# Ledger of designs, part 76: peptides against a protein of PDB entry 5KEZ

Target 1, 320 residues: chain A of PDB entry 5KEZ
Amino acid sequence: NVAIYNPFRPWWERYQPVSYKLCTRSGNEDEFRNMVTRCNNVGVRIYVDAVINHMCGNAVSAGTSSTCGSYFNPGSRDFPAVPYSGWDFNDGKCKTGSGDIENYNDATQVRDCRLTGLLDLALEKDYVRSKIAEYMNHLIDIGVAGFRLDASKHMWPGDIKAILDKLHNLNSNWFPAGSKPFIYQEVIDLGGEPIKSSDYFGNGRVTEFKYGAKLGTVIRKWNGEKMSYLKNWGEGWGFVPSDRALVFVDNHDNQRGHGAGGASILTFWDARLYKMAVGFMLAHPYGFTRVMSSYRWPRQFQNGNDVNDWVGPPNNNGVI

## One batch from the design tools (peptide; made by RFdiffusion4, then SolubleMPNN)

Design b2_p15_1_s2 (from b2_p15_1, 9 letters changed)
Fold by OpenDDE base, seed 2:
Structure b2_p15_1_s2 (fold): chain B 320 residues (1-320), chain A 15 residues (1-15)
Amino acid sequence: as target 1 above (320 residues)
Amino acid sequence: SAAEEQYEKYVASLK
């Protein structure tokens, strides 16, 4: 991915890829292989956050300022480490004046235009699908158990399916023969927009962002909400079917006070309430549960926003 | 919409 120095090595630089090489601030490919093996040998499975909707931002300077040192040129859409070129992006397909998503009520814009300047891959092309599948299959062959698909809302479900259909079975050294990768898709669907979580059920599970948002209001006792109202928690509250849901109290985005869920989201900053919410989630039989393991950072609020929301995991001058 | 605004804030954090 790109190496960002202003601010200094933020967490979100990881979501601006310039190659599919397994060399980042987390380590190199050999170290990753070693970690996956050690984890699998003790029954801990690895799921990769796969960024496949886009490459880096269009405004990032060309050069070799990347975690693996690979050259890239956003201006010319040149990513030779893949390789991608200008033919592999949706610049000509997006019809907005800016090239970015301008109207989230237009599903075509949401899928074909750039997400806040991030160069949007032409996932309709078999070449692009194959390059992504090769990346994911390399991980599968190493021994990962599945994937979180980042920004799934911005990809056509059929394009995702086409990629998934190219995937190998899981590594039989650790998984039963014929096992398929576990897939869960990040889709923010709080209602009111044309793109629905149900559009993606055919590809795997989806994130249920209503879960943490609603649970937060109940635990916080907002608007007269009571714990007793959770008797029909799950589908009874308008959530997706349990077998399609991946649920969580918070994630890295809404833990920073923005994103889906708003101020109702509970985090480790409110320790007592958070433990109550996580405990309830683990006890109640709805969805596939995800528990957050995070870190503290020096929050500084200005006009209600944390100006340090970019801060990544603890590091030594950029080295994790 | 409120949902859209929340999503935009989410996306803005990625850059």
Scores: peptide ipSAE 0.020, ipTM 0.631, DockQ to the pose 0.094
Fold by OpenDDE base, seed 1:
Structure b2_p15_1_s2 (fold): chain B 320 residues (1-320), chain A 15 residues (1-15)
Amino acid sequence: as target 1 above (320 residues)
Amino acid sequence: SAAEEQYEKYVASLK
C-alpha cells in the first residue's frame, strides 16, 4: 500500500493498495505465511481483509513511496506491480463532475465512481477480475480460510461473483478437500439508500451494521429502550437473515466516533457497556459473530471530533 | 493534506 507520512503512517493507508504484494508494516509474506501455518495448526483460521474495489487515492504523488517499494502513478492510473493501467479503471464510466461519488442515492455512482478519491477498478473486465483472483488464490494457497471483501457496497454483486467463481478450494493441508473460502462482504446498509444488503446475499454473508447501532441504543438505554425488547433480537428487529449476517458491536471505522451507526456504537473506550454488548452478542444465537480486537491511541477531541482518529496500530517496524 | 482530506471524506461517507 501507499506509505502516508502526513499524518504519520495512519491505519487507513492499508486500504490504499498499489500492488497485491504481501509486505506492509504488519509484516512480509514469509512472516504472514508463518502466522497462517501456526494458526491453522491449532485450529485458528485466518480471514483476510481484501481490498479489491480500488487502488490508492487519485491525489497521491507518483513514485515508490509504498510499503513494498513498488512504483505507482495515480495520475496516469499506472500500477505496474499488478499491472494495471488506465484501461482498468472506471474513469470513463463515472458521470459525475468530480469523478467521485456525489450522491449515494444513485447506485451507479456508488459503484462506478471513486470512493473519496480512491481509484475505482473496472471490475467488469475479466482481466481485472483475474488479477484479483490471482491475489486471493495466492492467499488461499498460503492457507487462509476466507475473506472480508472491503467496500463491497461499491462493487456490483455480479462482478464479485465472477471473482469468487475463479477462486480455488481451500488448502487441503488444513481443510477438507473441496472446501470453499468463507466470504463476508462489507455493506453499509442502515436504510434510506438504494443499495441493499440483500443485493449481496448470493455471494456470502454481509455485515449487519444495524446490529451494533441498535444494540448500542439499547445498552445505553436511549429513548426508553429496554433489554427485554431484545427477546426477538435479529430478524425480529428488521435485520438480515441470521445465515447471511455477520454481526459485530463495533469495527475499526465506527470505533472512531462518527461512522455507520453514529454515536450509539459501543467501543472499548466505554469498557463496562462494551463488555455487556459483546457478552450479549456472543450469547445470542443470531448471525456469525465477530469480536473486535483494537488498540488504544492518544485521543484528542476538538469540536467533538477526535483529531487523532488516524493513528494506526502499534508497530515496531520502522523501515517498512 | 490530500490524504487527510480523503480520510475525512471517507469517514463522512460512513454515515
Scores: peptide ipSAE 0.017, ipTM 0.556, DockQ to the pose 0.819
Fold by OpenDDE base, seed 4:
Structure b2_p15_1_s2 (fold): chain B 320 residues (1-320), chain A 15 residues (1-15)
Amino acid sequence: as target 1 above (320 residues)
Amino acid sequence: SAAEEQYEKYVASLK
């Protein structure tokens, strides 16, 4: 991915890929392979946060400022380490003036335009799908158990399906023969927008963002909510079917929102309430649970916004 | 809800 130095190595640089090389701030491919092996050997499975919707930001300077030194040129859409070219992006498909998503009520913009300047891959192309599949298959062959698909809301479900159909079975050294990768898709559906979580059920589980939002509201006793109302927690609250839900109290994004994580969202900053929420989540059978492991950072609020929301995990001069 | 809308607005600004 792009190596960002201003601010200094933010967490979000990981979500700006320039190649599919397994060479990051956390280590090289051999080290990753070693980690996966060691984890698998003790029953810990690895799920990769796969960034496949886009490459890096369109405004990033061309060069070799990347975690593995790969050259890239966002301006010309040149990512030779893949390789991708201008033919592999949705520049011509997006019809907005900026090239970015401007209206989230327009599903075509959401999927065909750049997410905050991130170069949007043309996932309709078999070539692009295949390159992504190759990346994911390499990980599968190493021994990962599945994937979080980043920014799934911004990809057409059919394109995702096409990629998933190209995936290998899981590595039989650790998984039963014929096992399929575990897929969960990040789809932010809080209602009010045309793209729905249900659009993605065919590909795997989806993130249920209403879970953390609603649970936070209840535990915070907002809007007259009571814990007793959790009696029908799950589908009874309008959440997606349990077998399609990936549930969580917070994630890396909403931890950094205004109001100590964005309105109702509970985070470790509110330790007691957070423990209550996480405890409830783990105790309740609804959905597949994800527990967040985060970190403290020196928050600096200016005009209600944390100017240090970019701070990544504890590291040694950029190396994690 | 208002909280959800605020959250969505925030998230949309990031992603």
Scores: peptide ipSAE 0.019, ipTM 0.555, DockQ to the pose 0.072
Fold by OpenDDE base, seed 5:
Structure b2_p15_1_s2 (fold): chain B 320 residues (1-320), chain A 15 residues (1-15)
Amino acid sequence: as target 1 above (320 residues)
Amino acid sequence: SAAEEQYEKYVASLK
């Protein structure tokens, strides 16, 4: 991914890929392979956060300022480490003046235009699908158990399916023969927009962002809500079917006060209430649960916003 | 910077 130095190595630089090389601030491919092996050997499975909707931002400077030193040029859509070129992006499909998503009520814009300047891959092309599948298959062959698909809302469900149809079975050294990768898709659906979580049920599970938002409101006792109202928690609250839901109290985005859920989201900063929420989530049968493991950072609020919400994991001068 | 602008836009899009 791109190496960002202003601010200094933020967490979100990871979501701006320039190649599919397993070479980041967290380690190299050998170290990753070692971790996967050791984890699998004790029954801990690995699921990769796969960024396949886009490459880096269109405004990032060209050059070799990346975690593995790979050259890239956003201006010319040149990513030779893949390789991708201008033919592999949706610039010609997006009909907005800016090239970015301008109207989230237009599903075509949401899928075919750039998410906040991030170069949007042409996932309709078999070439692009194959390059992504090769990346994911390499990980499958290493021994990962599945994937979180980042920014799934911004990809056509059919394109995702086409990629998934190219995937190998899981590594038989650790998984039963014929096992398929576990897929869960990040889709933010709080209602009010044309793209629905149900559009993606055919590809795997989806994130249910209403879960953390509503649970936070209840536990905080906002708007007169009570714990007793949780008696029909799950589908009774308008959530997706349990067998399609991945649920969580917070994630890396809304832990920082942005993303789906807003201020209702409970985090480790609210220790007592957070423990209550996590405890309830783990005790209740609805959905597939995900527990957050995070870190503290020096929060500095200005005008209600944390100016240090960019801070990544603990590091030594950029080295994790 | 370009990175800061992108981040701000990203955060805004999530709200």
Scores: peptide ipSAE 0.016, ipTM 0.554, DockQ to the pose 0.864

Design b2_p15_1_s3 (from b2_p15_1, 9 letters changed)
Fold by OpenDDE base, seed 2:
Structure b2_p15_1_s3 (fold): chain B 320 residues (1-320), chain A 15 residues (1-15)
Amino acid sequence: as target 1 above (320 residues)
Amino acid sequence: SAAEDQYNKYRESLK
């Protein structure tokens, strides 16, 4: 991914890829392979956050300022480490003046235009699908158990399916023969927009962002909400079917007040209420549960916003 | 940075 130095190595640089090399602030490919092996040998499975909707931001300077030193040129859409060129992006397909998503009520824009300036890959092309599949298959062959698909809302479900159809079975050294990768898709659906979580059920599980948002309001006792109202928690509250849901109290985005959930989201900063919410989630039989493991950072609020929300995990001069 | 501003703008739009 791109190496950002202003601010200094923010967490979100990880979501601006310039190659599919397993070479980042977390380590190199050999170190990753070693970690996967050690984890699998004790029954801990690895799921990779796969960024396949886009490459880096269009405004990032060309050069070799990346975690593995690979050259890239956003201006010319040149990513030779893949390789991608101008033919592999949706620049000509997006019809907005800026080239970015301007109207989230237009599903075509949401899928075909750039997400906040991030160069949007032409996932309709078999070449692009194959390059992504090769990346994911390499991970599968190493021994990962599955994937979180980042920004799935911004990809056509059929394009995702086409990629998934190219994937290998899981590594038989640790998984039963014929096992398929576990897939869960990040789709933010709080209602009111044309893209629905149900559009993606055919590809795997989806994130249920209503879960943390609604649970937060109940635990906080907002608007007269009571714990007794959780009697029909799950589908009874309008959530997706349990077998399609991946549920969580918070994630890295809404832990910072960003994205779906707003101020209702409970985090470790409110320790007592957070423990109540997480405990309830683990006890209640709805969805596939995900527990957050995070870190403290020096928050500085200005006008209600944390100006240090970019801060990544604890590191030694940029090395994690 | 410009990248951060764009990212935050997007995330805020999802609230």
Scores: peptide ipSAE 0.024, ipTM 0.701, DockQ to the pose 0.660
Fold by OpenDDE base, seed 4:
Structure b2_p15_1_s3 (fold): chain B 320 residues (1-320), chain A 15 residues (1-15)
Amino acid sequence: as target 1 above (320 residues)
Amino acid sequence: SAAEDQYNKYRESLK
């Protein structure tokens, strides 16, 4: 991914890929392979946060400032380490003046235009699908158990399916023969927009952002909410089917104050309430649970916004 | 939703 130095190596640089090489702030491919092996050997499975909707931001300077040293040129859509070129992006498909998503009530914009300036890959192209599949298959062959698909809302479900259909079975050294990768898709669906979580059920599980938002409200006792109202928690609250739900109290985005769910989201900053929420989540059978492991950072609020929300995990001069 | 709008605005700030 792009190496960002202003601010200094933020967490979100991870979500600006310039190649599918497995060399990042966390280590090189050999180290990753070693980690996966060691984890699998003790029953800990690895799920990769796969950033396949886009490459880096369109405004990032061309060069070799990347974690693996690969050259890239956002201006010309040149990512030779893949390789991608101008033919592999949705520049011509997006109809907005800016090239970015301008109206989230327009599903075509949401999927065909750039997410916050991130160069939007043309996932309709078999070439692009194959390059992504190759990347994911390499990981599968290493021994990962599945994937979180970042920004799935911004990809056509059919394109995702086409990629998933190209995936290998899991590595039989650790998984039963014929096992398929576990897929969960990040889709923010809090209602009111045309893209629905149900659009993605065919590909795998979907993040249920209503879960954390609603649970936060209840635990905080906002709006007269009571714990007793959780009697029909899950589908009874309008959430997606349990077998399609990945549930969580918070994630890295909404933990930083302005994510999906707003102020209701509970985080480790509110330790007691957070533990209550996480405890409830783990005790309740609804959905596949994900527990957040985060860190403290020096929050500095200016005009209601944490100016240090970019701060990533504890690191040594950028190396995690 | 309003919550998602805020989220999207936040994401845009990360550009």
Scores: peptide ipSAE 0.026, ipTM 0.700, DockQ to the pose 0.096; fails the geometry check
Fold by OpenDDE base, seed 1:
Structure b2_p15_1_s3 (fold): chain B 320 residues (1-320), chain A 15 residues (1-15)
Amino acid sequence: as target 1 above (320 residues)
Amino acid sequence: SAAEDQYNKYRESLK
C-alpha cells in the first residue's frame, strides 16, 4: 500500500493499495504464511480484509513511496506491479464533475465513481476480475479460510460474483476437499439509500450495521429502551436474516466516531457497557459474531471530533 | 488526507 507520512503512517493507508504484494507494516509474506500455518494447525482460521474495489487515492504523488517499494502513478493510473493501467479504471463511466461520488442516492455513482478520490477499478472487465482472483487465490493457497470484502457497497454484486466464481477451493492440507472460502461483505445499510444489504445476499454474508447501533442505544438506556425489548433481537428488529448477517458491537471506523451508529456505538473506551454488549452478542443466537480487538491511541477531541483518529496500530518494524 | 477526511464526512452523515 501507499506509505503516507502526513499524518505519520495512519491506519487508513492500508486501504490504499498499489499492488497485491504481501509486504506491509504488519509483516512480509513469509511471516504471514508462518502465522496462517500456526493458526490452522490449532484450528484457528484466518479471514483476510481484501481491498479490491479500488487502488490508492488519485491525488497521491507518483513514485515508490509504498510498503513494498513498488512504483505507481495515480495520475496516469499506472500500477505496474499488478499490472493495471488507465484501461482498468471506471474514469469513463463516472459522469460526475469531480470523478468522485457526489450523490449517495445515485447507486450508479456509488459504484462507478471514486470513493473519496480512491481510484475505482473497472470490475466489469475480465482482466481486472482475474487479477483480483489471482491475488485472492494466492491467499487461499497459503491457507486462509475466507475474506472480508472491503467497500462492497461500491461494487456491483454481479462483478463480485464473477470474481468469487474464479476462486479455488480451500487448501486441503487443513480443510475438507471441496471447501469454499467464507465470504462476508462490508455493506453499510442503515436505510434511506438505494443500495441495500439484500443486493449482496447471493455472494455471502453481509455486515449488519444496525446491530451495533441499536444495541448501543439499548445498553445506554437511550429513549427509554430496555433490555427486555431484546426478546426478539435479530429479524424481529428488522435486521437481515440470521444466516446472512455478520454482527459486531463496533469496528475500526465507528470505534473512532465515524460511520454507522454514531454516538450510540459502544467501544472499549466505555469498558463496562462494552463488556455487557459483547457478552450479550456472544450469548444471543443471531448472526455470525465478530469480536473487536483494537488498541489505545492518544485521543484529542476538538469540536466533538478526535483529531488523532488517524493513529495506526502499534508497530516496531520501523523500516517498512 | 483529504480523501480520508471526506470519507469520514460521509460516514458521519450516516449517524
Scores: peptide ipSAE 0.024, ipTM 0.702, DockQ to the pose 0.438; fails the geometry check
Fold by OpenDDE base, seed 3:
Structure b2_p15_1_s3 (fold): chain B 320 residues (1-320), chain A 15 residues (1-15)
Amino acid sequence: as target 1 above (320 residues)
Amino acid sequence: SAAEDQYNKYRESLK
């Protein structure tokens, strides 16, 4: 991915890929392979956060400022380490003046335009699908168990399916023969927009952002909410079917006031309430649970916004 | 919507 130095090596630089090479601030491919092996050997499975909707931001300077030293040129859509070129992006398909998503009520814009400047891959192209599949298959062959698909809301479900149809079975050294990768898709659907979580049910599980938002409200006792109201928690609260839901109290985005859920989201900053929420989530049968493991950072609020929300995990000069 | 605003905050942080 791009190495960002202003601010200094933020967490979100990981979501600006310039190649599919497995060399990042976390380590190189050999170290990753070693970790996956060690984890699998003790029954801990690895699920990769796969950033496949886009490459890096269009405004990032061309050069070799990346975690693996690969050259890239956002201006010319040149990512030779893949390789991608101008033919592999949706620039000509997006009809907005800026080239970015301008109206989230326009599903076509949401899928075909740039997500805040992030160069939008032409996932309708078999070439692009194949490059992504090769990346994911390499990870599968290493021994990962599945994937979180980042920014799934911004990809056409059919394009995702086409990629998934190219995936190998899981590595038989650790998984039963014929096992398929576990897929969960990040889709922010709190209602009010044309794109729905149900659009993605056919590809795998989806993130249920209503879960953390509503649970936070209940635990905080906002608006007269009571724990007793959780009697029909899950589908009874309008959430997606349990067998399609991946649930969580918070994620890295809404932990920082981003994404979805608002101020109701509970985080480790509210330790007591957070433990209550996480405990409830783990005890309740609804959905597939995800527990957040995060870190403290020097929060500084200005006009209601944390100016340090970019801060990544504890590191040594950018290396975790 | 409030959801959209929060989502935009996340994505804007990527710039």
Scores: peptide ipSAE 0.028, ipTM 0.715, DockQ to the pose 0.098

Design b2_p15_1_s4 (from b2_p15_1, 11 letters changed)
Fold by OpenDDE base, seed 4:
Structure b2_p15_1_s4 (fold): chain B 320 residues (1-320), chain A 15 residues (1-15)
Amino acid sequence: as target 1 above (320 residues)
Amino acid sequence: SWAEEQYEKYRESLK
C-alpha cells in the first residue's frame, strides 16, 4: 500500500493498495507465511481484510512511496506491480463530474465511482477479477481461512461472485479437503439507501451495522430502550438473517465516530458498557461474532471531531 | 465454508 507520511503512517493507508504483494508495515510475505503457519498449527485461523474494490487515492503522488517499494502512478492509473493500467478502472464508467461518489442514493455511482478518491477498479473485467483472485488464492494457498471483503457495498455483487468463483479450496494441510474460504462482506446498510445487505447474501455473510448501533442505544438506555427489549434480538429487530450476519459492537471506522452508528456505538473508551455489549454479543446466538481488538490513541477533539482519528496501531517509527 | 461449519457447531452449543 501507499506509505503516507502526512499524517504519519495513518491506519487508513492500509486501505490504499498499490500492489497485491504481501509486504506492509506488518511484515513481508515470509513473515506472513510464518505467522499463518504458526497460527494454523494451534487452531487459530486467519481471515484477511481484502481490499479489492480499489487501489490508492487518485491524488497520491506517483513514485515508490509504498510499503514494498513498488512503483505506482495514480494519475495514469499505472500499477505495474499487478499490473493494472487505465483499462482496469471505472473512470469512463463513472458519470459524476468529480469522478467520486456524489450521491449514495445512486447505486451505480456507489459502485462505479471512486470512494473518496480511491481509484475504482473495473471489477466487471475478467482480467481484474483474475488478478484479484490470484491475490486471494495466493493467500488461500498460504493457509488463510477466508476474507473480509472491504468496501463490498461499492462492488457489484455479481462481480464479487465472479471473483469468489475463482477461489481455491482451503489449504488441505490445515483444512479438510474441499473446504471453502469464509467470506464476509463489509456492507453498510442502515436503511435509506438503495443498496441493501441482501444484495450480497449470495456471496457470504454481510456486516450487520444495525447490530452495534442498536445495541449501543439499548445498553446506553437511550430513547427509553431497555435490556428487556433484547428478548427478540436479531431478526426480530429487523436485522439480516442470522446465518448471513457478521456482527460486532464496533469497528475501526465507527469507533472513530465515522461510518455507521454514530454516537451510539460502544467502544473500549466506555469500558463497562462495552464489556456488557461484547459479552451479550458473544452469549447470544445471533450472527457470526467479531470482537474488536483496538488500541488507545491520543484523541484530540476539535469541534466535536477527533483530529487524531488517523492514528494507527502502536508502532515503532511506522513499523508495527 | 470451514469456518461456517465450525461456528455453527459452536453456536448450537450455546442454545
Scores: peptide ipSAE 0.316, ipTM 0.857, DockQ to the pose 0.018
Fold by OpenDDE base, seed 3:
Structure b2_p15_1_s4 (fold): chain B 320 residues (1-320), chain A 15 residues (1-15)
Amino acid sequence: as target 1 above (320 residues)
Amino acid sequence: SWAEEQYEKYRESLK
């Protein structure tokens, strides 16, 4: 991915890929392979956060400032380490003036235009699908158990399906023959927009962002909410079917007030309430649960916004 | 569904 130095190595640089090389702030491919092996050998499975909707931001300077030193040129859509070129992006398909998503009530914009400047891959192309599949299959062959598909809301479900259809079975060294990767898709659906979580049920589980948002209001006792109202928690609260839901109290985005859920989201900053929420989630049968592991950073609020929301985990000069 | 089948096969991998 792009190495960002202003601000200094933010967490979100990981979501701006310039190649599919397994060479990042966390280590090289051999180290990753070693980690996966060690984890699998003790029954801990690895799921990769796969960034396949886009490459890096369109305004990032060209050069070799990347975690693996690969050259890239966002301006010309040149990513030779893949390789991608201008033919592999949706620049011509997006009809907005800025090239970015401008109206989230327009499903076509949401999927064909750039998410906050991130170069949008043309996932309708078999070439692009194949390059992504190769990346994911390499990970599967290493021994990962599945994937979180980042920014799935911004990809057409059919394009995702086409990629998933190219995936290998899981590595038989650790998984029964014929095992398939676990897929969960990040889709923010709080209602009111044309893109629905149900659009993605055919590909795997979907993140249920209503879960953390609503649970936060209940635990905080906002709007007269009571714990007793959780009696019909799950589908009774309008959530997606349990067998399609990936649930969580917070994630890296809404922990920082971004994405979905707003101020209701509970985080480790409110330790007692957070433990209550996580405990409830783990005890309740609804959905597939995910627990967040995070870190403290020097929050600095200005006009209601944390100007240090970019801060990544503890690191040694950018190396994690 | 395809997704359900994938999940079931994944679940089998946990045994």
Scores: peptide ipSAE 0.067, ipTM 0.672, DockQ to the pose 0.018
Fold by OpenDDE base, seed 1:
Structure b2_p15_1_s4 (fold): chain B 320 residues (1-320), chain A 15 residues (1-15)
Amino acid sequence: as target 1 above (320 residues)
Amino acid sequence: SWAEEQYEKYRESLK
């Protein structure tokens, strides 16, 4: 991915790929392979956060300032390490003046335009689908068990399906022959927008962002909410079907007040309430549960916003 | 998926 130095190596640089090389501040491919093997051998399975909607920001300077030293040129849409070129992006498809998403009530913009400047891949093209599938299949062959598909809201469900149809079965060294990868899709659907979580049910599970938002409100006792109201927690609260839901109390985005949920989201910063929420989530049968493991950073609030919400995970291994 | 099958077994144990 791109190496961002202002601010200094933020967490979100990991979501700005310039190649599909397994070479980042988290380690190289050999180290990743080793980790996957060790985990599988003790019954811990790996699910990769796959960034396949886009490449890096359009305004990032061209060069080799990336975690694996690969050259890239956002201005010309040149990513030779893949390779991608100007033919592989939705620049001509997006009809907004800025090239970015400007109206979230326009599903076409949401899927064909750039998410906050991130170069939007033309997932309708078989070439692009194949390059992504090759990346994911390489991971499957290493031994991962599945994927979180980042920014799925910004991809057409049919394009996702086309990619998924190209995926291999899981590695038979650790999984039964014929096993398929686990897929869950990040879709922020709190209502009020044209893109719905149900659009993606055919591809796998979907993140249910209402879960953490509503649970936070209840645990915080906001608006007269009571624990007794959780009797019909799940579908009874208007959430997606249990077998389609990936649920969580917080994620890396809304832990920082971004994405969805606002101030209701409980995090490790509110330890007691957070443990209550996580405990409830794990005990309740609704959805596929995910527990957050994060880190502390020096929060500095200005006008209600943490100006240090960019701070990335601890790193002292010297890897660029 | 493999994970779905394993998770279903787990969730059933919670009921």
Scores: peptide ipSAE 0.339, ipTM 0.863, DockQ to the pose 0.018
Fold by OpenDDE base, seed 5:
Order: structure tokens, then C-alpha cells, then sequence
Structure b2_p15_1_s4 (fold): chain B 320 residues (1-320), chain A 15 residues (1-15)
């Protein structure tokens, strides 16, 4: 991915890929293989956060300022380490003046335009699908068990399906022959927008952001909410079917007040309430549960917003 | 998926 120095190595630089090389601040490919092997050998499975909707930001300077030193040129859409070129992006499909998503009520914009400047891959192209599949298959062959698909809302479900159809079975060294990768898709659907979580049920599970938002409200006793109202928690609260839901109290985005849920989201900053929420989640049968492990950072609120929400994990001058 | 099957088994064991 790109190396961002202003702000200094933010967490979100990880979501601006310039190649599919397994070479980041987390380590190199050999180290990753080693980790996956060690984890699998003790029954811990790895699920990769796969960023396949886009490459890096369009405004990032061309060069080799990346975690593996790969050259890239956002201006010309040149990513030779893949390789991608200008033919592999949705620049011509996006009809907005800026090239970015301008109206989230326009599903076509949401999927064909750039998410906050991130160069949008033309996932309709078999070439692009194949390059992504090769990346994911490489990970599968290493021994990962599945994937979180980042920014799934911004990809056409059919394009995702086409990629998934190219995936190998899981590595038989650790998984039964014929096992399929676990897929869960990040889709923020709190209502009010045309893209729905149900659009993606055919590809795998989806994130249910209503879960953390509503649970936070209840645990905080906001708006007269009571724990007794949780009697029909799950589908009874309008959530997606349990077998399609990936549930969580918080994630890295809404822990920082972004994405979905706002101030209702419980985090480790509210330790007691957070433990209550996580405990409830783990005890309740609804959905596939995900528990977050995070870190503290020096929050500085200005006008209700943390100006340090970019701060990444603990590091020594950029080295993790 | 493998994970789905394992998770279902686990959840059933808790009932």
C-alpha cells in the first residue's frame, strides 16, 4: 500500500493498495506464511481483509512511496506491480464531475465512482476479476480460511460473485477437501439508501451495522430503551437473517465515530458498558460474532470530532 | 464454508 506521511502513517493507508504483494508494515510474505501456518496448527484460522474495490487515492503522488517499494502512478492509473492500467478503472463509467461519489442515493455512483478519491477498479472486466482472484487464491493457497471484503457496498454484487467463482478450495493441509472460503462483506446499511445488505446475501454474510448501533442505544439507556426490549433481539429488531449476519459491537471505523452508529457505538473507552455489550453479543445466538481488539490513541476532540482519528496502531517511528 | 460449519456446530453446542 501507499506510505502516507501526512498525517504520519495513518491506519487508513492500509486501505490504499498499489499492488497485491504481501509486503506491508505487518511483515513480508514469508512472515505471513509462517503466521498462518502457526495459527492453523493450533486451530486459529485467518480471515483476510481484502481490499479489492479500489487502488490508492487519485491524489497520491506517483513514485515508489509504498510499503514494498513498488512503483505506482495514480494520475495515469499505472500500477505495474499488478499490472493495472487506465483500462482497468471506472473513470469512464463514473458520470460525476469530480469522479468521486457525490450522491449516495445514486447506486450507480456508489459503485462506479471513486470512494473519497480512491481509484475505482473496473470489476466488470474479466482481467481485473482474474487479477483479484489470483491475489485471493494466493492467500487461500497459503492457508487462509476466508475474507472480509472491504467496501462491498461499492462493488456490484455480480462482480463480487464472478470473483468468488474463481476462488480455489481451501488448503487441504488444514481444511477438508472441497472446503470453501468464508466470505463476509462490509456493507453499511442503516436504511435510507438504495443499496441494501440483501443485495449481497448471495455472496456470503454481510455486516449488520444496526446491531452495534441499536445495542449501544439500549445499553446506554437512551431514548427510554430497556434491556427487556431485547427479548426479540435479531430479526425481530429488523436485522438481516441470522445466517447472513456478521455482528459486532464496534469496528475500527465506528470506534472513531465514522461510518455507522454515531455516538451510540460502544467502545473500550466506555469499558463497563462495552463489556456488557460484548458479553450480551457472545451470549446471544444471533449472527456470526466478531470481537474487536484495538488500542488507545491520544484523542483530541474539536467541534465534536477527534482530530486524531487517523492514528494507527502503536509503532516506533512508523515501524510496527 | 468451513467456517460457517464450524461456527454452527459451536453455536449448537451452546444450546
Amino acid sequence: as target 1 above (320 residues)
Amino acid sequence: SWAEEQYEKYRESLK
Scores: peptide ipSAE 0.364, ipTM 0.870, DockQ to the pose 0.017

